# Ledger of designs, part 206: peptides against a protein of PDB entry 5JXT

Target 1, 319 residues: chain A of PDB entry 5JXT
Amino acid sequence: SLLPKKEINVYIGMSEMQVKWYQKILEKDIDAVNGAGGKRESKTRLLNIVMQLRKCCNHPYLFEGAEPGPPYTTDEHLIYNAGKMVVLDKLLKRIQKQGSRVLIFSQMSRLLDILEDYCVFRGYKYCRIDGSTAHEDRIAAIDEYNKPGSDKFIFLLTTRAGGLGINLTTADIVILYDSDWNPQADLQAMDRAHRIGQTKQVVVYRFVTDNAIEEKVLERAAQKLRLDQLVIQQGRAQVAAKAAANKDELLSMIQHGAEKVFQTKGAFGTMAEKGSQLDDDDIDAILQAGETRTKELNARYEKLGIDDLQKFTSESAYE

## One batch from the design tools (peptide; made by RFdiffusion4, then SolubleMPNN)

Design b2_p24_7_s3 (from b2_p24_7, 8 letters changed)
Fold by OpenDDE base, seed 2:
Structure b2_p24_7_s3 (fold): chain B 319 residues (1-319), chain A 24 residues (1-24)
Amino acid sequence: as target 1 above (319 residues)
Amino acid sequence: PFKVPQEVKEKKDKEAEEILEKVL
């Protein structure tokens, strides 16, 4: 029988470089971030800020002029300049030693370009599929990854390209490097490994930048998923999937953690204490804390009714 | 490494924004 998947949110502090770029993004549009734009603030402008903040949470090198150079060379700076890369680098070493194989999902094809450079730098053999991958190349990549005795350790996928019915049950670890706004897209990605033909316990690690917009993206996705489950269970087909985030919801998400980001000099959390020098005990502590916070998050939404889940309480970071 | 042309990066960013606008 297929074992139930284990899902763990991995809460990761920003690097010093991420904090600087996160501050710079907020400062560039400070009037919008402060809500001073009022009725004149466009939803599109707030969506752009959200996208830039999500890029920063993924990797600062997603911005022009962020990468050190010229010459532009891949080195340890690719890892220590992003909190998620520091944790990924340690976690992949553990996964490989366990004889596991890993799917890494992102919303951003440009992040997969960074992860390819990382794989080459660390000597990890990988496959890649994104939304621009030709059908034949997609089949070839899947077959190369799934073949008996494949030396391909990592599969890099965009979440949406991974959602398209492929079988990757030869992997037992899933890393969601970022989250989709639609939790169903992430579930569809996990189901590439967690499917009939899987022989191992599937473990899903969801990376979440702590004290940043990604916590609010995760909370919103968890609310939506619980609402969808309750609607299905209660047969209430008329509970419209909550409309698109309004301007006030987007603003509240942008403001989340912004004050602490402006006050911070250097990195956050474990990135401030250890930087790139995380050991196996530090990773175990991060995973254990993540498992606890994941249970707490789920328990928060399990207690809520349909009417409560339909109310996005903008707990403003200023209330 | 193949540097994805800036125009392709901007197009993929715009597609990601358009996706965000459809899901949001």
Scores: peptide ipSAE 0.006, ipTM 0.359, DockQ to the pose 0.024; fails the geometry check
Fold by OpenDDE base, seed 5:
Structure b2_p24_7_s3 (fold): chain B 319 residues (1-319), chain A 24 residues (1-24)
Amino acid sequence: as target 1 above (319 residues)
Amino acid sequence: PFKVPQEVKEKKDKEAEEILEKVL
């Protein structure tokens, strides 16, 4: 029988470099961030800020001129400059030691490029599929990964490319390096490992940058997922969740944690104490805290009815 | 290893951004 998947959100602080870049993104558009643009502020401008903040949460090297160089060399800086990479690095070592195999999903093909450089740097054997991968190359990558006795430890996928009905039940760990705005895309990604033919307990780690926009992306995704479930259960198929974030929702998401980010000197949250010096106990603490916060998040939305879930309660980041 | 041309990656990232803009 297929065991239920375990899903945990892994809340990760920003590195010092991420904090600096996050500040710089907010500062560049400070009038928009402060809501001073009012009715004149374009939804597109807010969406652009959201995208830049999400890039920052993933890796600062997604920005032009952020990578240290010349020379541009892959080194430990690739890891310590992104909180998610610090946690990923420790977690992958544990996963490998356990004899597990891992799918890593991202929304960003350019982040997969960074993850390829990381895999090469750490000597991890990997496969890759993204939206640009030819059909034949996808088949070849899947077959190489799924091969009995495959030396491929990691499969790097864009969430949407991984969504294409492929079977990757030879992996038992799923890392969502970032979240899709559509929670169904993430579920479809998880279902690549959590499918008929899986023999292990599937564990899903969802990386979430703490005190940043990604918490609000996660909350919105969780809200939408619960709403979709309730709509299906109640037969109210026409309750179109307003799929599109309005300007006020986007602004609230951008503002979330912004004050604390501006006040922060150095690293943030889980990265502040140890940074790249995370040990196994620190990882266990992060995972345990993540399990708790995941339960709390789920419990928050499980209590809400359809009418409540249709209202994005932007708790103002200033309340 | 076949390196996907950077232009194709950027196009796919842009398509992903456009899809985000549509889902947002």
Scores: peptide ipSAE 0.011, ipTM 0.368, DockQ to the pose 0.024
Fold by OpenDDE base, seed 1:
Structure b2_p24_7_s3 (fold): chain B 319 residues (1-319), chain A 24 residues (1-24)
Amino acid sequence: as target 1 above (319 residues)
Amino acid sequence: PFKVPQEVKEKKDKEAEEILEKVL
């Protein structure tokens, strides 16, 4: 029988560069962030802020003029300037050492470009599929990854492209570098490895930037998933889960952790203490803390009914 | 400077309290 997936949210502090860029994004639209626009604030403006904050959580080099240069060379700066890359770099060494193979999913094809540069820099052999990948090239990449004795360690995928019914059961580790607004897209991505033909325990690491908008993206996705489950169980198919965040929800998400980000000089959490010098014990601590917070998050939503989940905007913007 | 509106604070604190009361 297929073993259940082990899912762990990995909460990761921002690098110093991420904190600086996150501050700049908030400062640029500070009136919107402070809710000063009231009913006049554009939902599109708030969605743009959300998009920029999510880019920052992924990697600062997603912004023009953020990459150090000239010369524009791949170096250790590609790693230490993003908290997720620091954790990824350590985690991939462990995953490789244990003889596992890994799928890495992102919402952002431009982040996959950064991950390609990283793979080349570290000497990791990889495959890539995104939304622009031709059908034949997708087949070729899948076959190259799945072939017996494949030397391809990593498969880089956009979450939506990875959802297209492909079988990647030759991988046993899944990293969600970011989260989809639709939790079903992430589940569909995980189910590329967690499918008939898998012989190993599938472990899913969901990267979440701590004290940032991504916690609220995760919470909203968890709420939606639980709501969808309860709607199915109760036969209330007409409860259209409002798929789109309203203005107040978006504003709440933007405001989450913003005060602490403005007060922060340097990096966050383990990134402030260790930065790129994370050891195996630091990774174990991050994973253990993540496993605890994952259980707490799930337990919070398991107790809620449909009416609660429809009103539920979880944790305060003030934590 | 960033300043969360007090009304938004009170609303969220109340929503969090109502959640905690249901989870406890």
Scores: peptide ipSAE 0.013, ipTM 0.419, DockQ to the pose 0.012
Fold by OpenDDE base, seed 4:
Structure b2_p24_7_s3 (fold): chain B 319 residues (1-319), chain A 24 residues (1-24)
Amino acid sequence: as target 1 above (319 residues)
Amino acid sequence: PFKVPQEVKEKKDKEAEEILEKVL
């Protein structure tokens, strides 16, 4: 029988470079971030800020002129300039040592480009699929990854491209490098490894930038997922969850952690203490803290009924 | 390996942003 998947949110501090870029993004649109635009502020402007903040949480090199150069050379700076890469680098070494194989999902094809450069730099053999990959090339990449005795350790996928009914049960580890706004897209992605034919315990690591926009993306996704589950269970198909974040919700999400980001000199959390010099004990501490926070997050939403989940979407708009 | 042109990647990322705007 298929073992239940274990899901762990991995809360990761920003690097010094990410903090500097996160500050710059907020400063550039400070009037919108402060709500000074009021009812006249466009939803599109707030969505653009959210997207830039999410890019920063993923990797600062997603911005033009952020990468050190010319010459543009892949080096250790590709890792230490992004908190998620520092954790990924240590985690992949552990995953490889245990004889596991890993799927890495992202929303951003440009982040997969950075992950390709990283894989080449570390000598990790990989496959890639994104939204631009031809159907034939997708089949070839899947077959190359799934073949008996495949030397491909990593599969890089965009979440939506990986959701397309494929079987990747030859991997037992899933890393969600970022989260989809639709929690069903992430479930569909992880269920490529967690399917009939899997023989190992599937473990899902969801990377979440701590004290940033991604915590609010995660909370919203968890709330939506719980609401969807309860609606299905109760047969109340008429509760169309207001799918679309309103302006006030987007503003609250942008403001989350912004003050602490402006006050921060250097990196956040374990990234400030250890930087790229994380050891195995630091990774164990991050994973253990993440497992605790994951249980606490789930326990908050499991206790809520449909009516409470609907109210909670309204009250978070007035605080 | 075929390198997808950067302009096509940027277009796909923009399409992903537009899909995110609709799912938001």
Scores: peptide ipSAE 0.017, ipTM 0.409, DockQ to the pose 0.024

Design b2_p24_7_s4 (from b2_p24_7, 7 letters changed)
Fold by OpenDDE base, seed 5:
Structure b2_p24_7_s4 (fold): chain B 319 residues (1-319), chain A 24 residues (1-24)
Amino acid sequence: as target 1 above (319 residues)
Amino acid sequence: PFKVPEEVKKKLDKEAEEILDKVL
């Protein structure tokens, strides 16, 4: 029988470089971030800030001129300059030692480019599928990954491209490097490994940058998922989840953690003490803390009814 | 564990295909 998947949110601090770039993004649009633009600020401007902050949470090299060079060489800086990469690097070593195989999902094809460079640098054998991958090449990549005795350890996928009805049950670990605004897309990604034919315990690690916009992306996704569940359970199909964040919600998301980010010199949260020198005990501590916070997050939304979830603004998640 | 209904999966698969077709 298919075992229930384990889902763990992994809360990760920003590297020093991420903090600096996060500050620069906020500073560039500080009037918008402070809500000073009022009704004049376009929803598009706020969405652009959100997009840049999410890029920063993923990797600072997603910005032009952020990569150290010339020469532009893949080195340890690719890892230590992004908190998620530091945790990924340690976690992948553990996963490999366990004889597991891993799907890594991102919203950003350009992050998959960084992950390819990382895979090459670490000597990990991988497959890749994104939105630009031709149908034939997609089939070939899936078959190469799924073949008996495949040497491919990692499958890199964009969440939407990997969400298509493919079977990847030869992997037992799923890493969501970032989260979709639609939690159903992430569930579809998980369901590539968590399907009939899976023989192992599927574990899903969701990377979340701590004290940053990604916490609010996660909260909004969890809220939407719970609402979708309750709507299905209660047959209330007409409860259109207000799918698009309003300006005030986007502003609240942008402001989340901004003060602490401006006050921080150096790395943040889990990266502040050891940076790239995380050991196996530090990873265990991060995973345990993540499991606790995941249970707390789920318990908050499980108590809420449809009417509460419809009125739920980001402020009431902390009460 | 919540399972996404198959109809919702099909809708999202279609949305993903439409995204892919725009990139091809």
Scores: peptide ipSAE 0.000, ipTM 0.268, DockQ to the pose 0.013
Fold by OpenDDE base, seed 3:
Structure b2_p24_7_s4 (fold): chain B 319 residues (1-319), chain A 24 residues (1-24)
Amino acid sequence: as target 1 above (319 residues)
Amino acid sequence: PFKVPEEVKKKLDKEAEEILDKVL
């Protein structure tokens, strides 16, 4: 029988470089961040801020002129300048030692480019599929990954490209490097490994930047998923339609953790204490804290009715 | 106050729109 998935949110502090860039993004549009634009603030401007903050949470080198150089060479700076890369680098060593194989999903094809450079730098053998990959090349990459005795350890995928009905049951670990606004896209990605033919316990690690916009993206996705489940159970198909965040929701997401980011003179959490020098005990502590916060998050939404889930409770970052 | 260069702003805004168009 197929074992149930184990899903763990992995809450990761920003690096010093990420904090500096996150501050710069907020400062650039501080009037919008403070809500000073009122009803005149465009939804597009708020969406742009949200996307820059999400890029910063993924990797600061997604911004032009952020990469240190010359020389423009792949080095340890690719890892230590992003909290998610520091945790990924330690986690992949553990996953490889246990004889597991891993799918890594992202929304951002340019983050997959950074992950390719990382794989080459660490000597990890990988496959890649994104939205631009030709149909024949997708088949070839899947077959190369799934072949008996494949030396390919990592499969890099964009979440939506990986959702296209493929079977990747030769992997038992799934890393969601970021989250989709639609929780069904992430579920479809996980279901590439968690399917008939899987022989191992599937474990899903969802990376979430702590004290940042990604916590609110995750909360919104969890609310939507619970709402969709309740609507299906109650036969009320019409309720699912408010997929798009309103202006006030976007503003509250941007404001979340912003004050603490402005007060911070370095990295966050374990990144401030140890930086890139995380050990196996630090990873175990991060995973255990993440498992606890994941249970708490699920328990909040399990108690909410349809009417409560339709009201995006933007707890203001100032309450 | 740090001002992000307008060219960097435009590139970031464009890439944000491209990600949004893929996500929305």
Scores: peptide ipSAE 0.007, ipTM 0.321, DockQ to the pose 0.021
Fold by OpenDDE base, seed 2:
Structure b2_p24_7_s4 (fold): chain B 319 residues (1-319), chain A 24 residues (1-24)
Amino acid sequence: as target 1 above (319 residues)
Amino acid sequence: PFKVPEEVKKKLDKEAEEILDKVL
């Protein structure tokens, strides 16, 4: 029988470089962040700020001129300049040592480029599929990954490309490097490993930048998922989950953690204490804290009815 | 296992696409 998947949110502090870039993004549009644009502020402007903040949470090198150079050389700076990379680097070493194989999903193809550079730098053998991958190359990559005795450890995928019905049950670990606004896209990605033919316990690690926009993206996705579940269970198909965030919801998401980011000198949390020098005990502590916060998050939304979830604004999640 | 109806999946996928196409 297929074992239930274990899902753990992994809450990760920003590196010093991420904090600096996150501050710069907010400062560039400070009037928008402060709500000073009022009725004149476009939803498009807020969506652009949200995207830049999500890029920063993923990796600062997603911005032009952020990478140290010339010469542009891959080195340890690729890891220590992004909190998610520091945790990923330690986690992948553990995953490899236990004889597991891993799917890494992102919304951003340009983050997969950084992850390819990382794989080459660490000597990890990988496959890649994104939205630009030709059909034949996609089949070849899947077959190369799934073949008996494959030496491919990592499969890099965009979440959308991973959603397209493929079988990757030869992996037992799933890393969601970022989250989709649609929780169903992430579930469909997980279901590439968690399906008929899986023989191992599937574990899903969802990376979430702590004290940043990604917490609000996760909360919104969890609210939507719970609402969708309740609508289906109650046969109330007409409860349109508010599909797109409104301006006020986007503004609240942008403002989340902004004050602490502006006040912070250096990195956040465990990244401030240890930087890239995480040991196995630090990873266990991060995973245990993440498991606790994941249970608390789920328990919060499990108690809410349809009417509560419809009124639930991103502000009321922390009251 | 609870399966999300295919219509709900398609709607959610389209909405995710429309958000991402405006943001990418």
Scores: peptide ipSAE 0.000, ipTM 0.273, DockQ to the pose 0.012
Fold by OpenDDE base, seed 4:
Structure b2_p24_7_s4 (fold): chain B 319 residues (1-319), chain A 24 residues (1-24)
Amino acid sequence: as target 1 above (319 residues)
Amino acid sequence: PFKVPEEVKKKLDKEAEEILDKVL
């Protein structure tokens, strides 16, 4: 029988470089961040800030001129300049040692470019599929990954390209490096490994930058998922259509953790204490804290009815 | 002042539109 998925949110502090870039993104548009644009502020401007903040949470090298150089050389800086990469680098060593194989999903093809450079730098054999990959090349990459005795450890995928009904049951670990705004896209990605033919316990690690916009992206995704579940259960299909973030919700998301980011000198959390020198105990502590916070998050939303979820989307905009 | 290049803005705008089209 297929075992249930184990899902763990992994809450990760920003590196010093990420904090510095996050501050710069907020400072550049500080009037919009402070709500000074009022009703005249464009929804597009707020969405652009959200996108920049999400890029920063993923990797600072997603910004032009952020990478150290010239010469542009892949080195340990690719890892230590992004909190998610530091955790990923340690986690992949464990995953490999246990004889598991891993799918890594992102929304950003440019992050897959960084992950490709990382795989080459660490000597990890990988496959890649994104939105630009030709249909024939997708089939070839899937077949190469799924072949008996495949030496391909990692599959790099954009979440949407991975959603296309493919079978990747030869992997048992899923890393969501970032989250989709639509939680169904992430579920569809997980279900590439968690499908008929899977023989192992599927574990999903969702990376979430702590004290940043990604917490609010996760909360919003969890709210939407719970609402969708309740709508299906109650037969009220018309309620789901109001899920587009309004300006005030986007502003609240941008403001979340911004004060603490401005006050922070250096890195956040375990990244401040150990940087790239995380040991096995630090990773276990991060995973255990993540498992606890995941249970708390789920327990918060499981208790909410449709009427409560509709109210909660309005009140969380003013705190 | 950090100026995001116009090409990066257009890419961000397109990515934001693509996110909107994905959330709608």
Scores: peptide ipSAE 0.000, ipTM 0.316, DockQ to the pose 0.020

